Peptides against a protein of PDB entry 6B4E. Designs and how they scored, part 103

Target 1, 295 residues: chain A of PDB entry 6B4E
Amino acid sequence: TNFDKISKMFWHYKDKIAQIKQDIVLPIKKADVNVRNLLSRHKRKINPKFGQLTNSNQQLFKIQNELTQLINDTKGDSLAYHWILNFIAKAVVHQAETEVRVKPESALPLGKLTLYLLVQFPELQELFMARLVKKCPFVIGFTCEIDTEKGRQNMGWKRNNENKWEDNTSYDERMGGILSLFAIITRLQLPQEFITTTSHPFPIALSWHILARICNTPLNLITNTHFVILGSWWDAAAVQFLQAYGNQASKLLILIGEELTSRMAEKKYVGAARLRILLEAWQNNNMESFPEMSP

## One batch from the design tools (peptide; made by RFdiffusion4, then SolubleMPNN)

Design b2_p19_1_s1 (from b2_p19_1, 7 letters changed)
Fold by OpenDDE base, seed 1:
Structure b2_p19_1_s1 (fold): chain B 295 residues (1-295), chain A 19 residues (1-19)
Amino acid sequence: as target 1 above (295 residues)
Amino acid sequence: MEDIEEIVNSVEEDIKKLF
């Protein structure tokens, strides 16, 4: 693991967020009234669609088509197009922070929708990844100290209106929700119509990076959150990860489930205890995956 | 964003370090 490279990537996306604000978000406030009205209408139509997802593929396809049409309506103006994609990126991550947080299996339909949009609209990829890294640096295996305000901010901690940090449980759950979505995306196959023409934008190898980078993280930086997001990843992608990498996947799952948890045993992290339970379930041939979606 | 080939190479390097 090259931690310097990871840090550079982290700051690249932090800079990208600043760029998005300057080049996309702020300019739209001064754009033509017709453009602003168009985007306002589209925002209102797009936003509820993520909450309309169910375990139905039929419903998924309907929403995919509706979103595709709405996004295509903006292509006549490059700034408007990028603004709507940035809005979608933010909305998807927000859905992970709220819905996936409390219902992890909802990551599957959300992930399928997101992957479709990422392939259909390639300009969404950088916007989405920047938002993910800002909100949950764990998606690229980045970790820093959280004993400073800047460190907490970098790791995606939020403050309330009274400038008080969110509680540990809320942070852990939000990170778990976001990571679940990302894990699902990495383990999904491309839609049939894209398999022969497009490469996967966020392939299963990115899941390997998450696990390997966490395993190589200095132990003094490992927190309960690391184990929580590993557990979230496990529920979302462990089965498919084993299918992809076979024996090497098994070794890595043992490393996170047994070795990493053992090294941190003195901390008595609740997330670590859960990860051990997941390991034991696997060892007893009881590894579970999210249920497949209905037709 | 990181190129797919670079990602694969990085994964292989991580495998060698961990196993």
Scores: peptide ipSAE 0.019, ipTM 0.631, DockQ to the pose 0.662
Fold by OpenDDE base, seed 5:
Structure b2_p19_1_s1 (fold): chain B 295 residues (1-295), chain A 19 residues (1-19)
Amino acid sequence: as target 1 above (295 residues)
Amino acid sequence: MEDIEEIVNSVEEDIKKLF
């Protein structure tokens, strides 16, 4: 693992977030009143749709079509188009932090919707990845110390209005929710209409990078959160990961489930205990995945 | 972000480093 490269990627996306604010979010406030009104109306229509997802493919397709139309309405103005895509990127990540956090299986319909939008609107890819890395650096296998304020900020920790850090449980659950969504996206097949025309924007190889980079992370930087997000990833993608990489996947699952947990046993992390249970279930031929969506 | 080709090429390298 080249940690310098990972660090460069991390800071690239941090800079991208700043750029988005300066070049997209702030300028739109000075745009034509008709454009601002359009975006305001579209924002209000788009925002609730992510919470309207269910285990139904029919409902998913309906929402896909509605969002596609709303986004296409903005293409006549490049700034408006990018503003709407950035809003969508933020909204998707927010759903992961709130809904997926408490109901991990909801990552499947959300992931399917997101993957569709990422392919249909390629400009969403960089905006979405920047938002993911800002909120959950684990998606690229980045880790730094959290014993400083800057370190905590870099790792996506939030402060409340009283400048107090969020509690450990809240942070762990948010990171788990975001990573569940990303893991689902990496293991999903492209929609049938895109398979022959485009490559997967966030393929299963990105799951490989997450696991490998965490395994190679200095042990003094490994926290309970690392095990929590590995467990979230496992529930979301382990079955499909094994299908994709076979014996090599098995080796990596053993590394995280057995070797990494054993090396950190003295810490008695709750997340590590859960990961051990997942490993044991797999060893007993009882690995589970999220249920498929209904027609 | 790494392009897809670079990502694919890095998978084999990561395996070699882990084992």
Scores: peptide ipSAE 0.018, ipTM 0.623, DockQ to the pose 0.636
Fold by OpenDDE base, seed 4:
Structure b2_p19_1_s1 (fold): chain B 295 residues (1-295), chain A 19 residues (1-19)
Amino acid sequence: as target 1 above (295 residues)
Amino acid sequence: MEDIEEIVNSVEEDIKKLF
């Protein structure tokens, strides 16, 4: 693992967030009143759509079409278009932080919707990845020390209004929710209409990167959160990962499930205990995936 | 689907403990 490369990637997306604020978010506040009104209306229509997802593909397709129309309505103004995509990127990640964290299986419809939008609107890809990395650096396998305030901020820790850090459970659950969404996206096939014309924007190889980079992370930087997000990834993508990479996938699953957990056994991490349970279930031919969506 | 071998090779540099 080239950790310098990962660090450069991390800071690239941190810079991208700053750029988005400067070039998209702030300028729109000074835009024409008609543009601002358009975006306000569209924001109100778009925001609830992510919460309207169910286990139904029919409902998914309906929402896809509605969002497509709403986004297309903004294309007459490039700034408005990029603003609405940035809003969507934020909304999707927020949904992962709030809903997926408590109902992991909801990552599947959300991931399908997100993947569709990422392909349909390629400009969303950088906006979305920047937001993901800001909120959950684990999506690119980035880890730094959290002994400093800056380190905690870099790893996506939040402070409340009293300037107190969020509790460990809240942080772990948020990271797990975001990682579940990303894992789902990486293991989904492109919609049929795009398979022959477009490459997958976030392919299964990115799941490989996550696992490998965590395995190569210095042990002194490994925390309970690493095991929590690995467990979240496992529930979301392990079956499809095995299908994609076969024996090589098995080796990597054993590395995270057995070797990494064993090396960290002295810490008695709850996340590590859960990951061992998942490994044992797999060894007993009881690996489960999220149920497929209904028609 | 992309060639599995090519994908594995492309990420081989990221896996120190797998080999």
Scores: peptide ipSAE 0.020, ipTM 0.642, DockQ to the pose 0.216
Fold by OpenDDE base, seed 2:
Structure b2_p19_1_s1 (fold): chain B 295 residues (1-295), chain A 19 residues (1-19)
Amino acid sequence: as target 1 above (295 residues)
Amino acid sequence: MEDIEEIVNSVEEDIKKLF
């Protein structure tokens, strides 16, 4: 693992967030009143769509079509178009932090919707990754120390209005929710209409990077959160990961499930205990995946 | 972004470098 490369990637996306603010968000505040009104209306229409997702493919397709129309309505103004995409990127990640956090299987319809939008609107890809890395650096296998304020901020920790850090459970759950969404996206096949014309923007290889980079992370930087997000990843993508890489996938699953947990046994992390349970279930031929969506 | 085919072909080598 080249950690210098990972760090450069991390800071690239941090810089991208700053750029988005300067080039997209702030300019819209000075835009024509008609443009601002249009975007306000579209924002109100788009935001509830993510909460309308169910385990139904029919409902998914309906929402895909509605969002596509709403986004296309903004293409006449490049700045408006990019603003809407940035809003969507933020909204999707927020949905992962809130809904997927409490119902991990909801990552599947959300991931399908997101992947569709990422392919339909390629400009969303950079906006989405920047938001993901800002909120959950684990998506690229980045880890730094959290003994400093800056370190915690870099790892996506939040402070409340009283300048108090969020509790560990809240952080773990948010990271798990975001990672579940990303894991799902990496293991999904492209929609049928795109398979022959488009490459997958965030393929299963990115899951490989997550696992490998975490395994190679210095042990003194490994926390309960690492095991929580590995467990979230496992539920979301382990079956498909094994299908993709076969024996090589098995080796990596054993490394995270057995070797990494064993090396950290003295910490008695709850997340590590759960990951061992997942490993044992797999060893007993009981590996589970999220249920497929209904028609 | 790294070439997907290249990373897939190097998976075994990457595993050998783990830990």
Scores: peptide ipSAE 0.019, ipTM 0.636, DockQ to the pose 0.371

Design b2_p19_1_s2 (from b2_p19_1, 8 letters changed)
Fold by OpenDDE base, seed 4:
Structure b2_p19_1_s2 (fold): chain B 295 residues (1-295), chain A 19 residues (1-19)
Amino acid sequence: as target 1 above (295 residues)
Amino acid sequence: MEDIEEIVSSVEEDWKKLF
């Protein structure tokens, strides 16, 4: 694992967030009233759509079409178009932090929607990845120390209005929700209409990177959160990961489930205990995946 | 773990060819 490369990638996306604010968000505040009104209306129409997802492909396709139309309505103004995509990127990640956090299987419809949008609107890819890395740097296998305020901020920790850090459980659950979404996206096939014309923007190899980079992370930086997000990833993508990489996938699953948990056993991390249970379930030929969506 | 590092490096270099 090249940690320098990962660090550079992390800071690239941090810079991208700053750029988005400067070049997209702030300029729109000064845009003409018609553009602002358009975007306000679209924002109000778009935002509920993510919560309207169910375990139904029919409902998914409906929402895909509605969002496609709403986004296309902004293409005449490049700034408006990028603003609405950035809004969508933020909204999707927010949905992962809130809904997927408490209902991990909801990552599947959300992931399908997101993947569709990422392919349909390629400019969303950089905006979405920047938001993901900002909120959950685990998606690229980045880890730093959290002994400093800056370190915690870099790892996506939030402060409340009283400037108090969120509790460990809340952080772990949010990271798990975001990673579940990302894991789902990496293991999904492209929609049929794109398979022959487009490469997958976030392929299953990115799941490999997450696992491998965590395994290579210095043990002194490994926390309960690492095991929580590995468990979230496991639920979301382990079956498809094994299908993709076979014996090599098995080796990596054993590394995270057995070796990494064993090395950290003295810490008695709850996330590690859960990951061990998932490993044991797999060893007993009882690995489960999220239920497939209905027609 | 050592064996996995080599595999990881290979995947990181070639992942664009896989998809």
Scores: peptide ipSAE 0.023, ipTM 0.635, DockQ to the pose 0.106
Fold by OpenDDE base, seed 3:
Structure b2_p19_1_s2 (fold): chain B 295 residues (1-295), chain A 19 residues (1-19)
Amino acid sequence: as target 1 above (295 residues)
Amino acid sequence: MEDIEEIVSSVEEDWKKLF
């Protein structure tokens, strides 16, 4: 693992976030009143749709179509279009932080919706990835020290209005929620209409990178959060990961589930204990996956 | 895309060096 490369990638996306603010978010505040009104209306229509997802494919397709129409309405103005996509990127990640963290299986419909949008609107890809990396650097296997304020900020820790860091449980759950969504996206097949014309924007190989990079992370940087997000990833994608890479996947699952947990046993991380349970379930031929969506 | 075998070997080699 080339950690310098990963670091460069991390900072690339940090720079992208700054660029988005400068080139998209701030300029729209000075845009024509009609454009601002349009975007305000669209924002209000778009925002609730992510929470309207269920385990129903019918409902998913309805929402996909509605969002597609709303986004297409902005294409006449490049700035407006990019602003809406950036809003969607933020909203999707927010949904992962809030709903997926408490109901991991909700990542499936959200992931399907997101993947559809990422393919339908390619400009969303960079915006979404930048937001993901900012909020959850684990999605690219980035880890740094969290014994400094800057380190915590880089790893996506939040402070409240009293400048107090969020509690460890809240951070772990948020990271798990975001990672669950990303994991789902990586293991989903493209919608049938895109398979022949488009490559998967975030393929299963990115899940491989997450696991491998975490395994190569210096042990002194490994925290409970790493195990939590690995567990979240496992629930979301382990079955499909094994299907994709077979024996090589199994080796990596053993590395994270057995070897990494064993090396960190002295820390008694709750996340590691859970990951161990997942490993044991797999060893007993009882690996579970999220239920498929209904028609 | 990096070769999966190379990635696995890299992980194992790195751990072998550390421990």
Scores: peptide ipSAE 0.025, ipTM 0.683, DockQ to the pose 0.110
Fold by OpenDDE base, seed 5:
Structure b2_p19_1_s2 (fold): chain B 295 residues (1-295), chain A 19 residues (1-19)
Amino acid sequence: as target 1 above (295 residues)
Amino acid sequence: MEDIEEIVSSVEEDWKKLF
């Protein structure tokens, strides 16, 4: 693992967030009133769509079509188009932080929707990754110390209005929710209409990078959160990961489930205990995945 | 895509260095 490369990638996306603010978000405030009104209306229509997702493919396709139309309505103005995509990127991540956090299986319909949009609107890809890395650096396998304010900020910790850091449980759950979504995206097949014409924007190899980079992370930087997100990833993608990489996947699952948990046993992390249970279930031929969506 | 075998080897080598 090249940690310098990972660090450079992390800061690239941090810079991208700043750029988005300067080049997209702030300029829209000075845009023509008609453009602002259009975007306001579209925002109001788009926001509820993510909460309307169910375990139904029919409902998913309906929402995909509605969002596609709404986004296409903005293409006449490049700034408006990028603004609406950035809004969607933020909304998707927010949904992961709130709904997926408490109902991990909801990552499947959300992930399918997101993957569709990422392929349909390629400009969404960088906007989405920038938001993901800002909120959950684990998606690229980045880890730093959290003993400093800057370190906590870099790792996506939030402060409340009183400048108090969020609770550890809240942070763990948010990170788990975001990573569940990302894991699902990486293990999904492209929609049938795109499979022959487009490469997967965030393929299963990115899951490999997450696991490998965590395994190579200095042990003094490993926290309960690392095990929580590994457990979230496992529930979301382990079955498909094994299907994709076979014996090599098995080696990596053993590394995280057995070796990493054993090396950190003295910390008695709750997340590590859960991950070990998942490993044992797999060893007993009882590895579970999220149920497929209904027609 | 990066070579899977190379990635696995790298992880194993790094793991051995750390422990």
Scores: peptide ipSAE 0.024, ipTM 0.687, DockQ to the pose 0.124; fails the geometry check
Fold by OpenDDE base, seed 2:
Structure b2_p19_1_s2 (fold): chain B 295 residues (1-295), chain A 19 residues (1-19)
Amino acid sequence: as target 1 above (295 residues)
Amino acid sequence: MEDIEEIVSSVEEDWKKLF
């Protein structure tokens, strides 16, 4: 693991967020009134779509088609197109922070929708990754100290209106929700119409990076959150990860589930205890995945 | 964003370090 490279990647996406604000969000305020009105209407139509997802593939396909049409309506204006994609990127991550946080299995339909959109609209990929890294640096295996305000901010900690940091449980759950979504995306197969013509934008190798980079992180930087997000990842992607990398995957799962938890045993992290339970379930041939969606 | 070849190379490097 090259941590300097990871740090550079982290700051690249932080800079991208600033660039998005400067080059997309702010300029649209000066755009033609008809464009602004169009985007306002589309925003209102798009926003509820993510909450309309169910465990039904038919419902998913319906929403995919509706969103595709709404996004295509903006392609005639590059600024409007990028604005609506940035809005979608933000909305998807927000859905992970709120709904997936409390209902992890909802990551599956959300992930399928997101992956479809990422392939259908390639310009969404950089916008989405920038938003993910800003909110949850764990998606690229980035970790820094959280003993400073800047460190907490970099790791995606939020403050309330009273300038008080969110509680540890809230942070852990939000990170888990976002990571669950990302993990799902990495382990999903491309839709049939794209599988032979398009490369996967966020392949299962990115899950390997998450696990490997966490395993190589200095132990003094490992927190309960690391174990929480590893547990979230496990529920979302462990089965498919094993299918992808076989024996090498098994070794890495043992590293996170047994070795990393053992090295941190003195801390008595609740997330580590849960990860140990997941490891034991796997050892007993009882590894579970999210249920497949209905037709 | 990293291309697929770069990702594969990075994963292989991580494998060598972890195992």
Scores: peptide ipSAE 0.025, ipTM 0.679, DockQ to the pose 0.594

Design b2_p19_1_s3 (from b2_p19_1, 6 letters changed)
Fold by OpenDDE base, seed 5:
Structure b2_p19_1_s3 (fold): chain B 295 residues (1-295), chain A 19 residues (1-19)
Amino acid sequence: as target 1 above (295 residues)
Amino acid sequence: MEFIEEIVASVEEDIKKLF
């Protein structure tokens, strides 16, 4: 693992967030009144759709079509188009922080929708990745110290209106929700209509990076959150990961489930204990995945 | 997707260092 390279990627996307604000979000406020009104109406229509997802593929396809139409309506104005895509990127991550956090299996329909949009609208990919890295640096295997204010900020910790940091449980759950979504996206197959025309924008190989980079992270930087997000990843993608990479996947699962947890045993992390339970379930041929969606 | 592509390309290196 090249940590300098990971750091470079992290800061690239931090800069991208600043660029998005300056080049997309702020300029739209000075755009033509008709454009601003269009975007306001579209925002109100788009925002609730992510919460309308269910375990139904029929409902998913309906929402995909509705969002596609709404996004296409903005393509005549490049700034408006990018603004809508950035809004969608933010909204998807927000759903991961709220809904997926409390109901991990909801990552499946949300992930399917997101993957469809990422392929249908390629400009969404960098906007979405920037938002993911800002909110949950674990998606690229980035870790830094959190004993400083800057370190906590870099790792996606939030402050309330009283400038107080969120509690550890809230942070762990938010990170778990975001990583669950990302893990699902990496293990999903492309929609049938895209398989022969494009490559997967966030392939299963990105799950290798998450696991490998965490395993190679200096132990003094490993926290309970690392184990929480590994458990979230496991629930979301471990079955499909094993199917994709076979024995090499098994080795990596043993590294995180057995070796990493053993190295950190003195810390008695609750997240590590859960990961041990997941490992044991796998060893007993009882590894579970999220249920498939209905027709 | 320059940086995403760089991540994907580095998978083999990461695996070799772990195994």
Scores: peptide ipSAE 0.024, ipTM 0.647, DockQ to the pose 0.696; fails the geometry check
Fold by OpenDDE base, seed 1:
Structure b2_p19_1_s3 (fold): chain B 295 residues (1-295), chain A 19 residues (1-19)
Amino acid sequence: as target 1 above (295 residues)
Amino acid sequence: MEFIEEIVASVEEDIKKLF
């Protein structure tokens, strides 16, 4: 693991967020009234669709088609097109922070929708990754100290209206929700219509990096959150990860489940205890995956 | 896209370091 490279990537996406604000978000406020009205209407139509997802593939396909049409309506203006994609990127991450947080299995339909959009609209990829890294640096295996305000901000901690940090449980759950979505995306196959023409934009290899980078993180930087997001990843992707990498996957699962948890045993992290339970379930041939979606 | 590709390319390196 090259941590300098990871840091460079982290700051690249932080800069990208600033760029998006300057080049996309702010300019739209001064755009033609017709463009602003179009985007306002589309925003209102798009936003509720993520909450309309169910365990039904039929419903998924319906929403995919509706979103595709709405996004295509903006392609006549490059700024409008990028603005709507940035809005979608933000909305998807927000859905992970709110819905996936409390119902992890909802990551599957959300992930399928997101992957479809990422392939259908390639310009969404950088916008989405920037938003993910800002909100949950764990998606690229980035970790820094959280004993400073800047460190907490970098790791995606939020403050309320009174400038008070969110509680640890809320932070852990939000990070788990976002990471679950990302993990699902990495382990999904491309839709059938894209398999022969497009490479996967966020392949299963990115899951490998998350696990490997966390295993190589200095122990003094490891927190309960690391174990929480590893548990979230496990529920979302462990089965498919084993299918992809076989024996090497097994070794890495043992490293996170046994070795990393053992090294941090003195901390008595609740997340670590859960991860050990997941390891034990696997060892007893009881590894579970999210249920497949219905037709 | 550049940084995503860089992450994917480093997978084998990480494997060698861990195993």
Scores: peptide ipSAE 0.023, ipTM 0.642, DockQ to the pose 0.810; fails the geometry check
Fold by OpenDDE base, seed 2:
Structure b2_p19_1_s3 (fold): chain B 295 residues (1-295), chain A 19 residues (1-19)
Amino acid sequence: as target 1 above (295 residues)
Amino acid sequence: MEFIEEIVASVEEDIKKLF
């Protein structure tokens, strides 16, 4: 693991967020009133779609088609198009922070929808990754100290209106929700219509990086959150990860489930205890995955 | 997607370190 490279990537996406504000968000505020009205209408139509997802593939396909049409309606204006994609990127991550947080299996339909959109609209990829890294740096295996205000901000901690940090449970759950979505995306196959024409934009290799980079993180920087997101990842992708990398995957799962938890045993992290339970379930041939969606 | 590609390309390096 090259941590300098990871840091450069982290800051690249932090800069990308600033660029998005300057080049996309702010210019639209000065755009023609007709463009602003169009985008306002589209925003109102798009936002509910993420909450309309169910365990039904039929419903998923319906929403995919509706969103595709709404996005295509903006392509006549490049700035409007990028604004809508940035809005979608934010909305998807927000859905992970709220819905996936409380219902992890909802990551599957959300991940399928997101992957479809990422392939259909390639410009969404950098917008989405920038938002992910800002909200949950764990998606690229980035970790820094959280003993400072800046460190907490870099790791995606929020402050409320009273300038108080969010509680640890809220942070852990949000990070788990976002990581679940990302993990699902990495382990999904491309939709049938794209398999022969397009490479996967966020392949299972990105899950490897998450696990490997966390294992290589200095122990003094490892927190309960690391174990929580590893558990979230495990539920979302461990089965498919084993299928992809075989024996190498097994070794890495043992490293996170046994070795990393053992090294941190003195901390008595609740997330670590759960990860050990997941490891034991796997060792007893009881590894589970999210149920497949219905037709 | 320059930076995403860099992440994917570094997988083999991480494998060599861990195994």
Scores: peptide ipSAE 0.023, ipTM 0.645, DockQ to the pose 0.795; fails the geometry check
Fold by OpenDDE base, seed 4:
Structure b2_p19_1_s3 (fold): chain B 295 residues (1-295), chain A 19 residues (1-19)
Amino acid sequence: as target 1 above (295 residues)
Amino acid sequence: MEFIEEIVASVEEDIKKLF
C-alpha cells in the first residue's frame, strides 16, 4: 500500500469539494431566474425518489427512468446539469447516512440506482466520489489520527449546533451506512444495457483496496470504526468478493476477520467482536448475502 | 475480470507487508 498516493487522492477530493462549491453551487445562485426555478422544481421531484426505493426491480426501473428524464431536462444549461448531479451525489450519500445505517439491505436498491446513474451520467462519478471521500474517507482506505480537531474533521466527524462531536455510535453507524453503499456499488454488475459499451466506474477492485489498505494501516490508527465498516462491507460484498477473487479473497477475509482482530484484541472493540462472528459464520459455511430484489 | 491478475499481484504484495 502506497499511503502517499492515498493521501494525495484524499486531498484531491477535498480540493474537488471546494471547487464544486466555487464553480457549481455558488454560481447557480446568480443564474437566470428560469434556471433557478427549473432546478428548484427538479430538486423537489428528485429528492423523495431515493426514499421511494423498495426491494422491487420494477420500482427501481421506474425511478431510474423518472430520474433520467429529470436530469436530461437540465442539459440545456451545463451549469444546471452539473448542479443537479451534485445535488444527486449529496442526496445519495445522505440516504446512506440515514436509511442504510439502520437498514443495511436498503443499500442494494440504492446501489443499483446509483450505479445506473453513474454510468448514464459520467459527470456524476467525480462529484459522487468527492462527496464519498469527504463524508467517509474509508471508501479509499484513508485513515489519519483523530486526536486533533483537523484529524476528526478529515475523517468525517460532525459537530452539533453546540459544537460537540457526535457520539461514537452515531459516527460508526454513519460510516457503516456509507461504506455499505459503496461496497454494494463495487460488487454489482453493470446493467445489461451497458455491459458491452462501458467499463464499471467503481469495480470490485476498489473493495480490494479498502481491505488491503485497512490491513496495512498502522495499528495505532485502527479504531472501532475500522471494524464496524469492515463488518458493513462484509455483509454487503463478502460473498461476491469471494466469487470474484477466490482464494485470494479468502486470504484477505482471514486477514481482517482473524489477524487484524487478534492484533487489536486488547482494545475489546465491539466492531471487532462482530467481525469475528462473521468470520466464524463463514467458516461454518453460513456466509449470507443480501437477498436479491424482486422482479 | 480483465484486471484480476494485476489486482491479485497488488494484494499479494500488500499481504506480504502485513507479516
Scores: peptide ipSAE 0.025, ipTM 0.635, DockQ to the pose 0.194; fails the geometry check

